# Ledger of designs, part 78: peptides against a protein of PDB entry 6J54

Target 1, 223 residues: chain A of PDB entry 6J54
Amino acid sequence: NENLFASFIAPTMMGLPIVTLIIMFPSLLFPTPKRLINNRTISIQQWLIQLTSKQMMAIHNQKGQTWSLMLMSLIMFIGSTNILGLLPHSFTPTTQLSMNLGMAIPLWSATVFTGFRYKTKTSLAHFLPQGTPALLIPMLVIIETISLFIQPVALAVRLTANITAGHLLIHLIGGATLALLNINTMTAFITFTILILLTILEFAVALIQAYVFTLLVSLYLHD
Target 2, 42 residues: chain B of PDB entry 6J54
Amino acid sequence: QFQFTGIKKYFNSYTLTGRMNCVLATYGGIALLVLYFKLRSK

## One batch from the design tools (peptide; aimed at target 1 L28 F30 T32)

Design b2_p29_7_s4 (made by RFdiffusion4, then SolubleMPNN; from b2_p29_7, 19 letters changed)
Fold by OpenDDE base, seed 5:
Structure b2_p29_7_s4 (fold): chain B 223 residues (1-223), chain C 42 residues (1-42), chain A 29 residues (1-29)
Amino acid sequence: as target 1 above (223 residues)
Amino acid sequence: as target 2 above (42 residues)
Amino acid sequence: DLLKKLLEAIKAVFETLNLLLQKLLELLE
């Protein structure tokens, strides 16, 4: 049982946490363009960033587009870390709930505070849906208030749970494949095929979760 | 689109201002209840 | 609307990954 979760333990070298280095490593994979015509890799990266930026900010007005840099940096960070986390025997920082809460809470607070600062009436009115009967108003306002506070928790847990579940499945199926190699080669081959398909799926999930995380933050900003 | 008179003009679930006032009234009521219990406990 | 956009995004990501995988396989061959 301990071996199952051993991959989720924060790595340390000589008593120093390597987590900081792992977190900063994805930033090195996205260098800033230095020339008008860059190499193919940088060009593809910039193209992808532009596409994602356009679709993410399409919902926002000009005032909301001021958050474009932050949202794009967030999606690039989470996406890159999730993809790198799928490498064999790698540590994914986004599997740590503390990290996801550390990202979710400030962003949630910023969006809520921004809403109250610039759209006070709309933000306050958001606690009460339209068309509610008068008798249900107090209860519904309380429920909506609680729902607001659950948002950062749900945002963090969703990302953590999805990535963690994917990692666990990969480890379990991988371990089963290795165990079956000496028992039944045919069954091991089938299990290995499932592992490959699952790995491909997890690559997609990694990117999707990064997008969903950023999208929800953007949605909270839009209110 | 909706015409409200009296108390419903200020406290309704359809208009933006009405919804805001309902929320503020709810929070105000809760705050008063909390204050009442705190003062009662002393 | 959000669900539809999410589904479209999922499909787009899946298609992109498939294309990238095919390109990688071509490079490895």
Scores: peptide ipSAE 0.042, ipTM 0.583, DockQ to the pose 0.022
OpenDDE base, seeds 1, 2, 3, 4: peptide ipSAE 0.015, 0.018, 0.006, 0.000; ipTM 0.602, 0.608, 0.554, 0.527; seeds 2, 4 fail the geometry check

Design b2_p29_8 (made by RFdiffusion4)
Pose (drawn by RFdiffusion4):
Structure b2_p29_8 (pose): chain A 223 residues (1-223), chain B 41 residues (1-41), chain P 29 residues (1-29)
Amino acid sequence: as target 1 above (223 residues)
Amino acid sequence: FQFTGIKKYFNSYTLTGRMNCVLATYGGIALLVLYFKLRSK
Amino acid sequence: SSFFFSVFLSVAQIIAFFFALAFLLLKLL
């Protein structure tokens, strides 16, 4: 009975303040120069695009490359609006589940209607995988079509659920420091756990590769 | 002029990318179950 | 009135997302 942890019961609030200012704000963090040589703070933002525009370009290699100049604008928005919210009292719009159901469905259904306006047969004849055996036709085409309509729900719910799961361990491990007016040796170990956990919460950039890239496999497989 | 800088890009891919009606239908029906539960409290 | 104000902010959040995404695509071009 040496080190007794404590806890504080308080509501964890994901309120909804004025949002249309907060969305526009990580646009003005990125300027655009009309000059040849630039000013050494855009110049490491212009080099960071020319890397990851050479990885969502190399797989496709078609006349579906026209679509890839918009997929690098989808990686900077939820690459920024997941990184801004690590600050003390900031508010992330990708916490709420509302706009991610508007990020998945206008993009996911922009992929199944891409081959249906050009191929019209073999886009969902991709449901035919191989040289057809006879004992498993109806066990297949009820499986590979129930794992198609999962995809818009499987694209948007995997983003909201772990971004807001990174904010609760920021509060609860952080709120147990404030309510630790018991023995003071264990206060520093909970603080040291925080400053490790904030380094893991820069995997909010690593969860934007897993949104643009399973949108490219969900685009490269259909087209 | 927030148009003609990206007007060549719109009619290229908004043929399939501007299908927010399925989002509007899945959003408008999602408005209907929440006003109904509060009506029945 | 609190339900209609929360629906209005949700619709305005989706519109502001498409407008901010088209404004960020204009800076990349």

Design b2_p29_8_s1 (made by RFdiffusion4, then SolubleMPNN; from b2_p29_8, 16 letters changed)
Fold by OpenDDE base, seed 5:
Structure b2_p29_8_s1 (fold): chain B 223 residues (1-223), chain C 42 residues (1-42), chain A 29 residues (1-29)
Amino acid sequence: as target 1 above (223 residues)
Amino acid sequence: as target 2 above (42 residues)
Amino acid sequence: SALLERVELELNAIQALFQTLNLLLLKLL
């Protein structure tokens, strides 16, 4: 039913898009530290950022370390928006394919252009895997070229599909639990238990998708 | 390390230079085909 | 790369499971 997709419609108040406010809201949850000894929440945030930064930038050389700020901001933005989107009756901007494409295409293009600019020979050689038989070279180069252009689309669709599927499932099971409350209490309790387990899974998926999205961007930069 | 002679020195799938040349040759071939069909249609 | 491939495979499996569950729930509702 179209009512299931109502949660994915961009919210508006008095004809003004509130989407901009929703997108900017996660930034308020991560204030910049100004003290040597910060609050416990800020200290945990800094610790998590440092751990993720060390893991993601370990594969990059000194030249690749320049992208650390962008990659860390990206993972924090996507992760925070995905987690906040799991709140009841909330709108997640990352469920919109347009937003994910808007993030994926510039980042992908930047990684590809930086590769062509600084590592032209290696970037061009990447279209042909090493050890390919001579007869398969033209076909494989074409396939690899197509694969390159599919990368930004796959990056955006993966994030959108995973978050959207999770939201739809939570809403469907939630609706089923409410409907079964008046019919069978025991069945409703079982369905509610499944809903709780699913919400816990979606929290994990939200964080993993943010990490995978950023990691793939980082991987394209390294290649 | 592989020792290649002749055309295989420039067009191979084992060296970086060879792979680059193969990619450029493939794109050049596709561009020529597109140009041929474009000129044929006119 | 190996870790990334494993994560991608796991995510695809989770996504496939969610799609299957959604289809089943849509038939029941």
Scores: peptide ipSAE 0.109, ipTM 0.718, DockQ to the pose 0.017
OpenDDE base, seeds 1, 2, 3, 4: peptide ipSAE 0.038, 0.053, 0.039, 0.067; ipTM 0.699, 0.723, 0.716, 0.731

Design b2_p29_8_s2 (made by RFdiffusion4, then SolubleMPNN; from b2_p29_8, 19 letters changed)
Fold by OpenDDE base, seed 1:
Structure b2_p29_8_s2 (fold): chain B 223 residues (1-223), chain C 42 residues (1-42), chain A 29 residues (1-29)
Amino acid sequence: as target 1 above (223 residues)
Amino acid sequence: as target 2 above (42 residues)
Amino acid sequence: SELEELVKQQLSLIDALFETLLLILGKLL
């Protein structure tokens, strides 16, 4: 268990937090275009960013579209870190609940605050669903208020739990595969096949979780 | 569109303004209850 | 809203996947 969870401990070198460098590393994978016609790799990246930007901001008005840069940077960051985290024995910062809370809480607070500042009536009305019987209004308002405060927690925990669970599963099955190689080659082959399928699934989960995280932040802004 | 009269005009769960007022009234009621218990404990 | 419903549907699918993953993880641990 110690070897398994050791991969989730914040790495340090000489007492210095190398986590900061790991967090900053994905930024190097997305260079800024310097030419009108870039190479194929950068062109594909920019195309993907544009597609995701269009679909993400399609739900927002002109005022909400001002958040495009932040939301796109967020999805690119979380997505890249999650994908890089699938490398063998790699550390994924998004497995740390503290980091995800550090991202979720400020963004959630900003969206909620922005909603109250510019759409006060709609934001306040969101605490009460339409068609609620009069007797249930006070209780439902309280429940909706509590639900609002659970949103950042759910956002962070969902991301952390999904990525962490995926990593743990990969490590466990990977370890089992290695152990079974010397015991039963046939069973090891089956386990290895499952590992490959799981790895592919985790790639998808990594991207989906990044998208969901960003989408929910965007949704909270739109309300 | 709904037609409401009396108190339901201002406090309803169908209109935007009505919902807002209900929320504010709920928070106000809770605040008053908290204030009441605070004063009672003194 | 329709958007909220769509998001809820997507979240339900993700939650189902997550639950399945947790179940598998629980069996492996």
Scores: peptide ipSAE 0.220, ipTM 0.754, DockQ to the pose 0.019
OpenDDE base, seeds 2, 3, 4, 5: peptide ipSAE 0.187, 0.125, 0.101, 0.205; ipTM 0.746, 0.728, 0.726, 0.740

Design b2_p29_8_s3 (made by RFdiffusion4, then SolubleMPNN; from b2_p29_8, 18 letters changed)
Fold by OpenDDE base, seed 4:
Structure b2_p29_8_s3 (fold): chain B 223 residues (1-223), chain C 42 residues (1-42), chain A 29 residues (1-29)
Amino acid sequence: as target 1 above (223 residues)
Amino acid sequence: as target 2 above (42 residues)
Amino acid sequence: ELLDLLVKLQLEAIEALFKTLAEILGKLL
């Protein structure tokens, strides 16, 4: 069904891509605080950011905490875009693999290069797990090297696949519900119930994937 | 704490320095192999 | 460990959704 994937096409207005506007839109939802006591919404946002920041940076040393701003902005961006994408007739930029690769590759490379720059010995030693038999050292080093280069791809694909699959499933079940309304009302009701439950699940998945993405980036920085 | 003597002191899978040296040796070996095959192909 | 926790949370969420669905269906039938 060509219509099934129509929601994943980059939206255009008068032939101009509006993807840039959609990507920038979540930033409008998180204004900078101007007062000591802000609005309830802003206060809750800052509280959540602070909590997540403390949890994410608890593993890092003081040098690693320099990345706190980047990681918090990343999780807020991905989380907000994922949640906004669950709105009807909305476009989620994170469903595009190019977008997620564009985020994953630079962040991954930055963490890897930072590791090599400041902790060269530890980073090089990471290619060989402890306790490896002597005969397996060359093979394992090669495998670990390949594994390192797969990390950014896995990071991007994980996010893309989870969000895209969720959206696709919502569209499929929604379409089925609409089709069944004219055939059997009872089955349509059951399908609609499933759709509601699925939507709730996708809200959770949206937040979890944002957190996992940021967490893995943070973990790569720590290692 | 593992105490290694001889070559195992520099090349071991337990110490940080030993692991680093093993990785460097592996990359060096691969580089030499690539060079060997490149020179052989000529 | 955290990834495993997140996977577990996802599975638990799915299980909870199916359980809720079953309960709703049980009440409707």
Scores: peptide ipSAE 0.022, ipTM 0.617, DockQ to the pose 0.014
OpenDDE base, seeds 1, 2, 3, 5: peptide ipSAE 0.020, 0.019, 0.020, 0.020; ipTM 0.614, 0.612, 0.591, 0.603; seed 2 fails the geometry check

Design b2_p29_8_s4 (made by RFdiffusion4, then SolubleMPNN; from b2_p29_8, 16 letters changed)
Fold by OpenDDE base, seed 1:
Structure b2_p29_8_s4 (fold): chain B 223 residues (1-223), chain C 42 residues (1-42), chain A 29 residues (1-29)
Amino acid sequence: as target 1 above (223 residues)
Amino acid sequence: as target 2 above (42 residues)
Amino acid sequence: SALDELVKLQNALIEAVFQTLSQLLGKLL
């Protein structure tokens, strides 16, 4: 049983947090362009970044587009870490709720604070939906306040749950496949096929979750 | 466009300012309640 | 609305995954 969750244990080397290095590793996969016309790989990467950037920033005005760099870096980080986490027996930092909370809470706080700082009236008004009956106003304001504080938790848990569930499923199906190899090769082949399909799905999920996480942060900024 | 008079001008759920004031009033009320219970306990 | 749909899809995915995991764990354990 512990072997199933061993992949989720924070790796250390000689007591040193190698997790930090793992987190920093994706940064090496995104080199800065040095040429006017770069390699195809870099060009495609930049194209993807531009595409996602345009999509994410489309909901923001010029003031909100100031967050583009941070949001794009965030999505690239989460996406890359999630994809790398799909490697065999690889450790995915985003499976750690602590990491996701550590990432989500500051970003959420920044968005909320930015909203209150520059759009105080609108931000405060969001605690009360339009058209609310007068008698329900206090209760609804409280509920909206609670909803606001649930947002960072929802961000972190959603990302963590999706990625972790995917990893667990891959490991379980993979383990079952290996166990069935010597028992029933036909069944093992079927399970292996499912594993492949699941892995492909998890690649998509990894990217989608990264996008959703960043998009929601962006949305909270937009209010 | 909505035309409100009296207290509804400042406290309504339709206008931006009205909603803001309602939110502030709610928080103010909660703060007063907390303060009341705090002072009562002493 | 698009975001709501996305959230719905995410929730559906999570539920499906957890259901599958639960079933698998129940069979393996």
Scores: peptide ipSAE 0.224, ipTM 0.724, DockQ to the pose 0.017
OpenDDE base, seeds 2, 3, 4, 5: peptide ipSAE 0.131, 0.093, 0.123, 0.178; ipTM 0.674, 0.660, 0.686, 0.673

## One batch from the design tools (peptide; aimed at target 1 T20 S98)

Design b2_p30_3 (made by RFdiffusion4)
Pose (drawn by RFdiffusion4):
Structure b2_p30_3 (pose): chain A 223 residues (1-223), chain B 41 residues (1-41), chain P 30 residues (1-30)
Amino acid sequence: as target 1 above (223 residues)
Amino acid sequence: FQFTGIKKYFNSYTLTGRMNCVLATYGGIALLVLYFKLRSK
Amino acid sequence: SSSFSSFIHSVLFSIVFLLFVISFFNFFLS
């Protein structure tokens, strides 16, 4: 009975303040120069695009490369609005589940209507996988179509659920330091757990590769 | 001039990318169950 | 029950704002 942890009961509040200012703010962190040689703080933003525009370009290699100049603007918005919210009292718009159901459905249904305007037969004749055996036709085409309509829910709910699960362990491991007016040796170990956990919460950039890339496989497989 | 800089882009991919009516239908129906549960409290 | 009715109000307001943004964005591209 040496080290008794404590806890504080308090409501964890994902309120909703004025949002259309908070959305526009990580646009003006990125400027654009009209010069040849640039000023060494855009120049490491301009080099960070020319890397990851050479990985969502190399798989497709078609006339579906026109689409890929938009998919690098989808990685900078939720690459920034997940990184800004690690600050002390900031507010992330990709916490709320509302705009991610508007980021998945106007993009996911922009992919099944891409081959239906050009191929019109063999886009969902991709439901036919192989040289058809006889005992499993109805066990297949009720499976590979129930794992198609999962995909917009499987694209947007994987983003909201673990971004806001990073904010609660920031508060609850951080709120147990404030309510630790018991023995002071264990206060530093909960603090040291925090400053490791904030390094893991820079996997909020690593969860934007898993949003643009399963949008490219959900675009390269249909088209 | 927030148009003609990206107007050549729009009618290229908004043929399939501007289908927010399915988002508007799935959003407008999602308005209807929450005003109904508060009506029945 | 008052905290579940204030959560439904906050989800309803967030859907009405989403429908307004969709209708403003369709009018901006028309």

Design b2_p30_3_s1 (made by RFdiffusion4, then SolubleMPNN; from b2_p30_3, 23 letters changed)
Fold by OpenDDE base, seed 3:
Structure b2_p30_3_s1 (fold): chain B 223 residues (1-223), chain C 42 residues (1-42), chain A 30 residues (1-30)
Amino acid sequence: as target 1 above (223 residues)
Amino acid sequence: as target 2 above (42 residues)
Amino acid sequence: EEREIEELRRQLLAQELLLLLIEELNKLLS
């Protein structure tokens, strides 16, 4: 049981935590283009950034599009950290709830306060869904207020739970595969196949969770 | 498209202004209740 | 605007549910 969660312990080198270095490492994978015609890798990266940027900023006005740089950097950060975390024996910072809350709460608060600052009337109106019966208005306003405060928590927990669960499954199935190699090679082959499929799925999950996290932040901004 | 009269003009769940006023009224009521209980307990 | 946000949230929830289902199925098959 202790070994099961050992992969989620913050790594240290010479007694110093290296989590900061791990968090900063993904930024090295996305260098700023310096030429009109870059290499294939940078060109593909820029293409993906442009596609995702178009999708995320399509729901925002000109003022909301000023957040494009931050949102795109966020999705690239979370996505890259999640993918790198799927490497064997790697530490995924996004499995730490503290990190995800540290990202979710400020971003959520910034979007909410921005909404109240620039569109106070519309933002206040969102606490009451349209068409609500008059008798349910006070209760629903309270529920919607509570729902608003749950948003950053849900955002952080969603990312943490999905990535953590995926890692645990990979470790468990991987361990089972190794154990079955000495017992029955046929069953070990089946579990190994599942492990491969699960690994591919986790790559997709890693990207999707990054997208979902950023998109929800963007949606809260549009709210 | 909705036409409201009386108090429903300012407190409704269909218009943007109406919803805003309902929210403000709800928060105002809660705040007053909280203040009342705080002052009563002292 | 609110309707659009709700629709997008539903889509996101559906995607997350699908991923969780696939993970659970993979676990059951193991």
Scores: peptide ipSAE 0.025, ipTM 0.670, DockQ to the pose 0.015
OpenDDE base, seeds 1, 2, 4, 5: peptide ipSAE 0.019, 0.025, 0.027, 0.023; ipTM 0.590, 0.668, 0.642, 0.622; seed 4 fails the geometry check

Design b2_p30_3_s2 (made by RFdiffusion4, then SolubleMPNN; from b2_p30_3, 24 letters changed)
Fold by OpenDDE base, seed 1:
Structure b2_p30_3_s2 (fold): chain B 223 residues (1-223), chain C 42 residues (1-42), chain A 30 residues (1-30)
Amino acid sequence: as target 1 above (223 residues)
Amino acid sequence: as target 2 above (42 residues)
Amino acid sequence: DEAEREQLLQQLAAVELLLLLIEELNKLLE
């Protein structure tokens, strides 16, 4: 059991945490273009970023589009980290709840505060759904307020849980496959196939979760 | 869209302003309650 | 909001199911 969660332990070298380096590593995968026509890889990367940017910002007004850069960076960061985390025996920073909270809470706070700053009336009105009976207004307002505060937690937990669950499954199935190699080759092959399929699924999940995380942040921004 | 008069004009769950006022009133009420209990505790 | 809540609940249920599966798999591997 200790081996199952070993991949989730924050890696350290010589007593120094290298998590920061791991977190910063994805940034190196996205070099800044210097030419009009860059390498194919860079071009594809930029193309993807532009596409995702257009899709995410299409539903937002001009004020919301101010967050485009941040949101795109967030997607790229989370996505890249999640994808890299799927490497065998790799440490995925996004599996750490602390990291996700560290991202979710500030972003949530920023969105909430931005809403209150520029759309005070609308933001306040969101605490009370339309058509609420008068007798239920106070209670519902309280519930909505609590719901608001649960949002960052839910956001962080969702990302963490999805990625963590995926990794755990991969590790478990992988371990089972290795164990079955010496017991039943055919069964091992089946489990290995499942592992491959699961890995592919987790790649998709990694990207989707990054998108969902960013999207929800964006949605909270625009109420 | 909705014609409200009196108190309902300011405190309704249909208009934006009404909803806002309801929320503010709720928070105000809670604050007053907290204040009341705080003062009572002393 | 209600639709989102339902989706979130479904996701949560899915996560719980996965966790249960993981637990079962862990038991099998022990």
Scores: peptide ipSAE 0.108, ipTM 0.706, DockQ to the pose 0.016
OpenDDE base, seeds 2, 3, 4, 5: peptide ipSAE 0.075, 0.039, 0.024, 0.108; ipTM 0.681, 0.685, 0.627, 0.687

Design b2_p30_3_s3 (made by RFdiffusion4, then SolubleMPNN; from b2_p30_3, 24 letters changed)
Fold by OpenDDE base, seed 1:
Structure b2_p30_3_s3 (fold): chain B 223 residues (1-223), chain C 42 residues (1-42), chain A 30 residues (1-30)
Amino acid sequence: as target 1 above (223 residues)
Amino acid sequence: as target 2 above (42 residues)
Amino acid sequence: LEEEIRQLEQELLAVELLLQLIKELEELLS
């Protein structure tokens, strides 16, 4: 029904889009530290950021480590928005394909252009795998070029599909649970249990997808 | 190490420079073909 | 490269199947 997909419609209040506020809201959950030793919550957040940053940047060289701040901010943003999107009847900005494309395309383009700027030879050579027969070179270069342009689309669709599918499933099962409460309490309890398990799974998926998204962007940068 | 001579020195799929040149040549060829068809249609 | 493209295509197909499944579930539950 329309009620199910209503949560995926961009919310507006008084004709003004609230989507912008929703997107900016996760930033409030990560306050900037003001002390050398902050509160436990902030310290844990910083610790998590440091751990994730170390893991993400361990694969990259010094030049790639310049993107650490951007990548970490991206993963924190996507992760936080995805987690907040799992709240009941909440709007998840990452379920919007436009949002994900808006993130994926610029980042992808930036990574590609950065590769062309600093690693021109390697980046150009990346369109042709090593050891390709001479007769297949033109076709393979074309295929590789097409593959390159599919990357941002695949990245955006992957994130959107995973988060949207999970969100829809939670809403559907949740609605079914509520409907079954008046029909069969036992079945409703089972469905509710499945809903809880699914919610936990979606929390993990939300974090993983955020990480994968950021990792793939970083990987494209590394080429 | 690969020893390439002649055209294979510049256009090969084994060396980095060779691959780069092959890619550039491919794009150049495509561009020339597109230009040819555009000029032919006029 | 072809394998990667094939994998991406498979992922896309999987996503489409999931969306269809969700639609079917919606029809069943609604």
Scores: peptide ipSAE 0.225, ipTM 0.755, DockQ to the pose 0.018
OpenDDE base, seeds 2, 3, 4, 5: peptide ipSAE 0.168, 0.145, 0.166, 0.211; ipTM 0.727, 0.725, 0.728, 0.736; seed 4 fails the geometry check

Design b2_p30_3_s4 (made by RFdiffusion4, then SolubleMPNN; from b2_p30_3, 23 letters changed)
Fold by OpenDDE base, seed 1:
Structure b2_p30_3_s4 (fold): chain B 223 residues (1-223), chain C 42 residues (1-42), chain A 30 residues (1-30)
Amino acid sequence: as target 1 above (223 residues)
Amino acid sequence: as target 2 above (42 residues)
Amino acid sequence: DEEELRKLLEEREAVEFLLRLIQELNELLS
């Protein structure tokens, strides 16, 4: 259905992809503070960043807190793009699986590699949970190995699927609302109410998915 | 907490080192199997 | 209009089905 998925097609201008500009646009919403006491919006942003940073990095040691900047940038990027993607007829880059994989795979690889480099014993031990019967050790190690490789896929698919599904649902309900305006205004009003509630929910989902994505990356780093 | 002797000292699912060794042993075994089949095919 | 509404409803059902699948996948992958 081209009409339904048309909003998920990468926008171009004069044959040139403007997705790059869209991806870079959220960075403009987070200007670098210059003053000790900044504007209210910037202060709120910084406060949110600090809160999220404290929550995410509290589980990590001081060595793991080195990743704070990257993780915070990631969550801000994904969150901002997801929120901006909820704008009417907007394009959300995070709906593209390629983008999410492009983020998830390197981050996952980095976390796994970092774990193996600095926490080799612990990382290797994670392939075998404690208390495993001796006879099940080989099979369980294989399963855990497979589970490890599923992690980046899970991260990417979770984010992409949730955002994409939300967008599709908004479009469908929105389209239904518009269609029902000419049929039954009362039903259209109900549908419109559902659309509003759904939109609010999707805003929450957008933020949650960004948080979960970054959190899981952080957890994988922590092992 | 756990005191193991013999082979269980090195290969156990309770200690960190034991789990690591078990993982390495399993990967080593798989590698040997792959090598065996590779050499067998030739 | 009725046909269009029917199509939209079918699409909605499809999306709901996808959402269920996504939920199941999320449960499996989580």
Scores: peptide ipSAE 0.176, ipTM 0.667, DockQ to the pose 0.022
OpenDDE base, seeds 2, 3, 4, 5: peptide ipSAE 0.114, 0.104, 0.017, 0.156; ipTM 0.639, 0.637, 0.560, 0.643

